# Peptides against a protein of PDB entry 5Z08: the designs that were tried, part 190

Target 1, 168 residues: chain A of PDB entry 5Z08
Amino acid sequence: RQKDEWAKKTSSLMKQLDWFIGEHLGAMLAAEELGGPVVGELMEIDPDDLSAGFNAHGKLKKATSQPDLDRRQRRIDDIWGPQDEQGQAHKRKRGADEALAASAEMRDLIEQLMNKLVEAGGDNSATYVEIPRESAAARFLVRSKVAMFHPNDARRLRLVDFGRDLDD
Target 2, 222 residues: chain B of PDB entry 5Z08
Amino acid sequence: GLPRLIDAIEEASKIPAKRRQTPIKPTIEKLTTHLYTHGASPDSLLRLADLLTLRNHLDQASLAAITRNLYPSSTVSDEVVLRFIGALGHGQLKPTLALQALFLRWLVMVYHLLENPGVLGQVYGVLFDLLDTAAIRPQLCHLLALVTRRKHVRPFRIQAILTLSRQTGGDPNLTGLLRVFKNYYPEIIVGDATKGRASAFKHPDPQWRQHLDEIQQRRSEA

## One batch from the design tools (peptide; made by RFdiffusion4, then SolubleMPNN)

Design b2_p20_4_s3 (from b2_p20_4, 11 letters changed)
Fold by OpenDDE base, seed 4:
Structure b2_p20_4_s3 (fold): chain B 168 residues (1-168), chain C 222 residues (1-222), chain A 20 residues (1-20)
Amino acid sequence: as target 1 above (168 residues)
Amino acid sequence: as target 2 above (222 residues)
Amino acid sequence: SKLKQLEELYQRLLQGAREL
C-alpha cells in the first residue's frame, strides 16, 4: 500500500515535470539558446551592451562584430524580427524544433543528474555528470539551485542533494 | 531563561568592564550554553543582534562567542538581517572587521532560515560595494553567491569584480562570485586574471550546520 | 527519499521559471 502510493506519487510528479519541461520550459530555454532573455528574469540590460562582451581588462569591448555573439543577436533579430507570412511558418517550425531540442536536453540532463546521484551512494565526488556544453538547460538548473558546477571544471555538473539535509 | 540572561548582558554592556560590580563572563557562558542547547527565538535574536552590532562595552571575545552560538530556533526576521548589514563597513561606530566577518558567516549559515531572503537582494548594492574590504571579502563573496540574481548582474558590477580581481592578484572568492554571474550572463568573457582557482563556497562549518538542524527539528516536533 | 528530492527539484524549477 505505502509503496504503491509512493510509486503513484512519483509517477504523477514525473508526468507533471515532463509536462512542465515540454509545454513551458522548453520554449523559454530555446529562446535563451537563441540569444533571447535568460529564463526566469527579464533582460533589463541592453543587448548591445552584452554583445560587446568584456575584455581581459573588464572593459566593455567596443561592439566590434564578434561573429558568434553577432550570430546569436542576428538569430534573435531573425527570430523576433518582422515575420512575413511565408517566413512565419519556417520560423515557427524552427522555433518548435528548438523548443523540442531544448526540452529533450533538459529531460536528459535531469535524468543523468538523478541517476548519478543514486549511483554515487552518497559520494559527492561521483555525482558529477559531464556536460558537452554549457547549455541554457545547465545554466537554468544552476540558477534554480538544482545543480552545481564542479569548482574547477565547468564541464562537470551535479545535482544538489536536498534529501541529505533532512535525513541526517 | 534566555530573556533574563539578555537583560543582564544588556545592562552590563552599558558599563565599562572596569566599573562593573560583577564579572560578565559567567553570564556570557550561561547565554552561550543556553543558545547552544535551545537556540534563540526571533525576539531574542533581535535583542542579541543589537548587542552584537551596536557600540557597547562588551569585549570582542564575548561578542564573538555569542555570534558563534547564535543558533536560530525559528526563522530570522528582516529586522535582524538589516541590523547585521547595517553593522558592515568602515567606521569608528562599526564593529571590528573580524566581527563583521563572523556576522557574514552567520548570515551564510542561516540563509535558509530567513523569513524573506529577498531582503538581502534589496541591500545587494551595499554588500557589493564592500568587496574592496579584504578582511570580510571571503564571507561577503559567499553571501553574494547565495543572493545574486540576474537583476544584480550589471555591466558595472562585472567590471568592478574584474578590476578588483586584477588588483588582488585573482582572489578565488571574486573568481567564485564571477562564476555565479556567468550563470546569468554566459557571454561574460572572463580574462586571464580570473582563470585562477575559484572558491566553491562550501558550507563554512558542517558541525554548526548539523547542530542547527537538530535545534530546528526540535521546534518542528513541538 | 527520491520522491522528496524530485518534489524539491520540481518546486525549484517552477520557482526559477516564475521569476519571469
Scores: peptide ipSAE 0.350, ipTM 0.686, DockQ to the pose 0.312
Fold by OpenDDE base, seed 1:
Structure b2_p20_4_s3 (fold): chain B 168 residues (1-168), chain C 222 residues (1-222), chain A 20 residues (1-20)
Amino acid sequence: as target 1 above (168 residues)
Amino acid sequence: as target 2 above (222 residues)
Amino acid sequence: SKLKQLEELYQRLLQGAREL
């Protein structure tokens, strides 16, 4: 009985999480990956300042017309620029595809992180997931205080253990 | 009880050590033993915060001993937090930098018990401006790593950390804080400062945390 | 329990998205 209620609650929560990722978070993560606003930003930062990045001296790099910046600015312009109806349809489709990809990446990452925490049996060294890249999904989990990077390896991510109270 | 011990220490704190009729050390030991066993209520925490942060005639060893045993039995109020924040920095009326480092360490260790974690976000600038103070920098970076939200990650602060990192030869705590900032601002190039091991900001004292958890659990049963 | 961890994870994700 209690196990069945737990299983139902867990299933319900997983469905809510899946819905939240798919319907809300995925699009925002996709925007971040495309060089748009970072998820959680009250964007008081000028997007132009964002695109320039910071050099080792903490100065804004002048937006040199580097082709990758042009791709990012084109992506921003391709997100926000005035587009004709046909351009809007292609833009919506590409945005939807990127949102689906970001949603899948977030789901997979959460699943891997949870599985590693369960498998580790309390060994914090075994709880790390290797991530192929520093994604918007990974950064979001860290900002949300859900995950943390390995101190010596930015490619290793683990869940924050929320519950010392969970072992009793 | 704890209030009576605090009363005795408050009265003794008004008097120079050479003019006290009775040594304060036995009363401090009783206080620290009581705090270790039962923790401090919100009201007791406020009174102890005043004893720790206000200029008085208590010796540094006693103040450090109280701080090391300052287990909250409940939550930590904004007022208690603000007493410790107000005690930071340079000045003849401020606590020693060694004691300030203990206060910052304490704030890190009790961060999850704050009634309003947002209070630290409101004083973020005050904390950030103290990063040049080497003696408290490790604990400041750790606290800032907990407190930092997007609204705090501003270009001028990124530049300030990068500048300070160069000036310090790549302090690992500053590199750790920049890594926290990079989560909010992916474009941050942690340049040559990445050759240093970034601080992990691990819990400063696992035993203290375990004992805090035990004190907190006893309250939920009462 | 896995449920509490999942609940807290979900709440933190919601909060991280609401700071939007």
Scores: peptide ipSAE 0.363, ipTM 0.685, DockQ to the pose 0.290
Fold by OpenDDE base, seed 3:
Structure b2_p20_4_s3 (fold): chain B 168 residues (1-168), chain C 222 residues (1-222), chain A 20 residues (1-20)
Amino acid sequence: as target 1 above (168 residues)
Amino acid sequence: as target 2 above (222 residues)
Amino acid sequence: SKLKQLEELYQRLLQGAREL
């Protein structure tokens, strides 16, 4: 009975999480990966100022000169720019494909993080997942205080163990 | 009980050490032993925060010993947090920078017990403006790494920390805080992790954490 | 428990997305 209630609650919560990732979070993560707003308050930082990024001197880079910025601005323009119906359909399709990809990446990353936490048996050194890239998904988990990067290796991510704080 | 020990220390704190009729050390030892065994209630924490943060005649070793044993038996109120935050920085009426570093370390270690973690977010500017103070910077960066949300990661603060990082020759704690900021602004160039050791912001004292957990568990069983 | 961890994870993700 309790195990079945736990299994039902877990299944319900996983469905809610999957829904939340698929219907809301995936699109926002895709927008971030496409160089849109970081998943979080649209601070009234002019998207142009955000697109410019910060140089190693903490100065806003001028938007014009860095190829990665041009890709980001082009992607923002490709998201928000006036397009004909065909261009809008292609943008919507690309946006949907990127949202699906971001949703899949987030689901897989959460699954890997949870599996590693269980497998580690309390060994914090064994809880790290190797991530192929610093994705919007990985950054979002860290911002949300769900995960943390390895101090010396940004390719290694671990789940924050809430269990010790919640079994009290 | 703990209240009577605090009363005795409060009265002794009003008197210069040379004018005390009785040595305070035995009372401090009784207090620290009690705190280690049972922790401090919210009311006791507030009284102890006042003893630690207000100018009095207690010696630095006694203040440090109390701070090292300041285990909350329950939650930590906003008022207690604000006492410790108000004690930070330079000034003749403020605690020593060494004691301030212990307060910041304590806030890091009890962060999960705050009644309202948002209180630290409200004073984020005050904390951030103290990053130039080298003696407290390690613990301050760790606390800021816990507290930082998107609303705090502003362009002027990104510029300030980058400037301070250059001025300090790339302090590992500042680099660690920049990595936290990079989660909100991916375009922040944190210098090559290979050349600049970023601080890990690991728990400052695993034994203290374990003992805190044991004190907290005894409360949930009561 | 794994359920409590998942609940807390979900709440933190929701909160992280509301600060959006």
Scores: peptide ipSAE 0.360, ipTM 0.694, DockQ to the pose 0.300; fails the geometry check
Fold by OpenDDE base, seed 5:
Structure b2_p20_4_s3 (fold): chain B 168 residues (1-168), chain C 222 residues (1-222), chain A 20 residues (1-20)
Amino acid sequence: as target 1 above (168 residues)
Amino acid sequence: as target 2 above (222 residues)
Amino acid sequence: SKLKQLEELYQRLLQGAREL
């Protein structure tokens, strides 16, 4: 009985989490990956100012090199440029594909993080997942206080043990 | 009990050490032993925060010893937090920068026990504006790393950290704080300007943490 | 428990998304 209730609650919560990732979070993460607002940003910062990034002087990087300008400006122009109906359809499709990819990345990352925490048996050194890139998903988990980067290696991410203090 | 020890120290704190009839050190040792064994209740924490933050005649060693043993037995109120925040910075009425660093370290170590962690977010500007103070910067950066939310990550603060990082030759704690900011603004370049390693912001004292957990567990069983 | 961890994870994700 209690095990069955626990199993049902766990299954229900996993379904809710999966739904939340797929229906809401994935699109927001995709927008972040595309250079849109970061998930949980109040839209108060001009996306153009964000897209330029900050240089070592804390000034907006004037995109000095045409090629990087071209990729971001192409993304901005691909996002905001007057596109014909075909361009809008391609853009919607690309946005949907990116949302699906971001959802899948988030699901996989959460699963890996949870599995590593269980497998580690309390050894915090063994709880780290190797991440191929600093994704919107990884950053979101860190912002949400769900995960933390390895102090010396930004390629290693671990789940925050909510039963232990946040800094273990 | 703890209240009587605090009463005795409060009265002694009003009197210059040279004019005290009795040495305060034995009472401080009793207080710190009691704090280590039982922790401080919310009411006792407030009284101790006043003793630590307000100008009095207690010696720096006594104040540091109290701060090092300031285990909460329960939660930490906004009022207690605000006493410690109000004690930060430069000024003749402020505690020493060494003691301020201990207060900031304490706030880091008890952050999970705050009744309202949002109170630190409300005073974020006050904390941030103290980053130029080298003596407290390591603990400030650690506390800010815990407190920082999107609403705090503003262009002017990014610029301020980058400027200060250059001026300091790439302080690892500032680089660590920039890494926290990068979670909110991925466009922030961390590393190119500062060949320095980012601070990890590890727990300052694992033994203190373990002992705090033991004190907190006894409360849950009572 | 795994459930408690999952509950807290879910709540933190919801909160992280609501700080929108």
Scores: peptide ipSAE 0.350, ipTM 0.689, DockQ to the pose 0.306

Design b2_p20_4_s4 (from b2_p20_4, 7 letters changed)
Fold by OpenDDE base, seed 2:
Structure b2_p20_4_s4 (fold): chain B 168 residues (1-168), chain C 222 residues (1-222), chain A 20 residues (1-20)
Amino acid sequence: as target 1 above (168 residues)
Amino acid sequence: as target 2 above (222 residues)
Amino acid sequence: SRYKTLEEIYQRLRAGYLSV
């Protein structure tokens, strides 16, 4: 009886989480993945990082566009650019597809993180999920203090130990 | 229902307060209570946007109360967004700057519900050109922080923010917006005048957002 | 418990989304 109630509560909460990811996070994560502003990275700016130069003529030096930043930027410009009427439906569909993909990635990552925590049986070294890339989903989990990167390997992500954070 | 309340307020909005047969305040209270409980449908939201943005005889307290309870029950259309954007700036026919700040705050809080977030990117120039208006600058910078993409980060806009930051003594909201720009162009030097606390652009009202989520969740269950 | 972990994840995700 109690186990069944907990299973029902867990299922209900999972549905709420899936809804929240699908309806709210997915679009935001897609925007970030596509190179939109990282929402929540507006942490206190170290003023020292702001010193990187305009050239002597006040022109921005050609940022060596990291190829991934350019591809992401094209996707942003495609999603957020002036949509011609025929392009609007395709861009809306593409935006929806990217939001669905981001939602699926977030959901899968949460599931992997939870599964690894159960499998590890208390071994903190075994709780890490290997991530193929630093996705918007992974970054958001870290920013929200749900997950943390391995200190020496940014491809390894684990859940934060919520039990310790409540006692401090 | 909500449509009938809007009808009554629309009719009352055409008449100066001194010439109304009945006080509008009880109807505004019914409207705000309904909005708080159920939110506004897309159609109702458009009608309310017109009431808020067009010059009428409604008092500022009533307009502010409606804006504070303007929970979308569904999505926010481009038309609704454009009504609020069109209401920004200086002019005798424009809403007060205090009300404009509430509109910008609302747009920030409902940004994730826009049918087409790209609509704000299309009017980016209009928003950006209002940064000199101190009364709306905090909320405007927050909205721009959400909307900004690399295509918007142009040299002339970088220079405009830097100039305005110097003129304002390093407004934290401008510094926050420059940080967003720096995400696209790491080489942007935020000069000594921006050596200061940047705004983090935190959600303006966590309680409002929680309540919005509850309204939106009821829609998915129906 | 799996439920408590999921609850904490959900709350932190919501808070992270709200801090935006």
Scores: peptide ipSAE 0.552, ipTM 0.512, DockQ to the pose 0.261; fails the geometry check
Fold by OpenDDE base, seed 4:
Structure b2_p20_4_s4 (fold): chain B 168 residues (1-168), chain C 222 residues (1-222), chain A 20 residues (1-20)
Amino acid sequence: as target 1 above (168 residues)
Amino acid sequence: as target 2 above (222 residues)
Amino acid sequence: SRYKTLEEIYQRLRAGYLSV
């Protein structure tokens, strides 16, 4: 009985979260992915800069890949280019598609983070989810203090231990 | 410990460099090393914020070195934030514009550690009115890009940025901030003033971020 | 509990959004 009530409450809360992600966060995250405003604290480290690893002195190797900076800048320029009327409809559709994609990514990431927490059985080292990229969703989770990156690997994300924050 | 180092620096800050019995540089180096290794507690941050923002006899290099190593070990209080915001702008009692730019950069880099991110939203007008100050504009636009909410995007501010963008020949940071505004109001006609490169407002220092994350991780494990 | 974790996630996301 109590387990069933908790399951129902969890399901209800998940629906509320899904609604909140879809109705509110998705568009915001999409805007960020598209090179719009960073909503909140920490902007992107270029994944290429992260992939370059650290040299023996703990400095990020400058990944020479100018291309991804240019690709993001081009995306920004494409997003902010003159809106002709036909461009507005395509832009609205693209914006809607990006909002849906961002919502799905956020939802999936939350689910993975929660699943890893359960699988780890209390081992904080096993709670990390591998993320293919530093997405707007991942960044927002970190900014919102929901998740944190692995100190040595920004491709690894885990939930913040809420238990410690609740007892203090 | 860190408090004793701060005490020594506070006392030294009251005395002109020429009248100090002992050089402060070794103490500053110890402080910055400690900050780099352990970060600053909320109480230490407040004391350091006062040292950085209040007029004293510390040299600019020392103030800059402290600011560059000002890693919070925990959260950043509203009071600390307000010290840095209050230090912005022109005036004989204000820190140098170079130091103000470092403060704004710091606020950008620690934004995620603010106890109340909304505090910056409350002082949004103060920050926005400083956009004409060219020396701090890059970091100020970055901070505003983080802080800007729909409630802040007002017609008069849109027009102010557009006007300033024209006057500056299309400063990429202003263009970046207008892009932020346009996300809340897509209908904002940015016109020719924003034809050009916009700042992406990338994290100012990835190495600093990583080191901050390491300091913060140690807190979460303690 | 899974519920408490989810609740905390939801609250923090909302706070992060409203702080936006």
Scores: peptide ipSAE 0.548, ipTM 0.450, DockQ to the pose 0.323; fails the geometry check
Fold by OpenDDE base, seed 1:
Structure b2_p20_4_s4 (fold): chain B 168 residues (1-168), chain C 222 residues (1-222), chain A 20 residues (1-20)
Amino acid sequence: as target 1 above (168 residues)
Amino acid sequence: as target 2 above (222 residues)
Amino acid sequence: SRYKTLEEIYQRLRAGYLSV
């Protein structure tokens, strides 16, 4: 019974977190990935101000296996590009797709960080998640004091030990 | 084609304007029109980078016009990037600071087309050391905002940018770069130096980006 | 607990979002 109640509470909180990431963080993280101001520097990103930048006939043909970095930076240019009518609809869609991608990345990263904490069994050296890149999501987690990078390796991220902060 | 136009300009660039038999302006206009319509291939882009960065007899208006129309039709090689980085700073053999600002703006606008974005991270120190140069600082801060990773945010650079921010009365571009640094190190006290509005580092030319996207799409269709 | 960790993450993310 108590385990089931904790599972339900955790599930409810996860839904709230997913909502918060989707509604608020995703757009800001996308804007940062898109070469906009860093998450926490953009005041009111009106989604419409994100929409106002982006004009061209964005039929991106299936570019081959370009690294994920090139795809995101191309998406920056795709999202922030000039305003003609057909291009705006494609770019609003691209902005929405980037916000969704950023939300998914944040969610996945949080889940990995939490899972590694459980798997480590108290070994702080085993709590690090390897990140493929310094994403907006990773940077925001560090800025928010949720996570910290390994002191010698910026590709390794771990949760901050909240237990020490709660006992002080 | 574009190679023949570049050949003609390369030959003309060796001769002082007063000794040219024909005005170069019509050839520059043909080049810029071609670049606007078709963009530059990687090979042509390298040749144009040499024309823009090496000391020659081309006038500043022609160099600026080429730079403003320097649309890559494909990717931008490390070699092309390094030509532009090597052209930065003070020196009698270097391009004017006004032209250097255009090069930095161009690098910002084509950052997504770099074959290896990491190349800029390798020359981060060279870029950072030029922040005291007011004429290029806006574009330089924008480029650094794109390039900066945690490995670049060092205590000495934090202190350097804080000092420079105080000395400049809170340059919005430096404040913007300090905010980027604060993403990696939240404990950075961007104190009284940030009483100013930080730069958001918006795309410097939306119309140029549109046209670049159109050129890039045509190549994917060929 | 997993719940307390998640709660702290959520609170810190919200604080980080609002501190802008």
Scores: peptide ipSAE 0.544, ipTM 0.429, DockQ to the pose 0.223
Fold by OpenDDE base, seed 3:
Structure b2_p20_4_s4 (fold): chain B 168 residues (1-168), chain C 222 residues (1-222), chain A 20 residues (1-20)
Amino acid sequence: as target 1 above (168 residues)
Amino acid sequence: as target 2 above (222 residues)
Amino acid sequence: SRYKTLEEIYQRLRAGYLSV
């Protein structure tokens, strides 16, 4: 009974998180991946102004598989392509596709981070997830104090120990 | 074709304007029209990068006109990028700071077409050390905002930006770059000097971008 | 608890978004 209630609560919260990632974070992270302004406290960037944003290639594409990089690049070019109705539709579709991709990446990264924390059984050295690149998702997790990079390896990310932060 | 126009301009660039038998302006106009219509191939980009970055007898208006129409029809090679980076800074043999600002703006606008974006990360120090040059700082901060990774965010660079921000009265571009640094190190205390409006680093020219996309689209259909 | 960890993640992500 209690396990089932906790499972239901966890499932409900996961749905809320997935909604929040999809509706709010995805577009923001996509904009950042697309080279958009780094969304942080001081940039009152009107979401409408984000649509005019940075060229996405501002990020050193570490070698994730060449095809996905080319897709994201194509998706950036379509978002920022000609403002004709078709170009705007392609831009919106591409923006939506990048927002979906960013949402999926954020969700997957959170899941990996949580799974590694459970698997590590208290060994902090085993809690690190290897990230293929410094994604907008990874950076946002760090900015939000959800995750931290390994001090010597920016390819390794772990959850912040929330238990310690609550006791301080 | 474009190669023949480049040949004519290369030959004219060796000769002072007062000693040229024919005005170069009509050839420059033909070149810029061709570039606007078709873009530049990788080989043509390299040749044009040399014309733009090496000291020659071309006038600043012609160099600026070529740079403003330097639409890649394909990718941008590391060699082309390095020519533009090598042209940055102070020196009698370097292009004017106004032209350097156009080069940096161009690199920002074509960054998505780089064959290897990592090349800019390799020269990060060279770019960063130019932040004190006010004339190129806006475009330089924008390019650095694109290029910056955790490996580049070092204590000495954080301190350098903070110091320069204080010295400049809180340049919004420096504040914007510092915000990019905070993405990797949230613990960076942005002092009172950085409480100013951060630059959003918006695309420098939406119309140029649209036209580039049209040129790039024709390549994918060919 | 997995739930508490997830709740903290959600709260911090939301705070990080609103601080934008």
Scores: peptide ipSAE 0.543, ipTM 0.428, DockQ to the pose 0.216

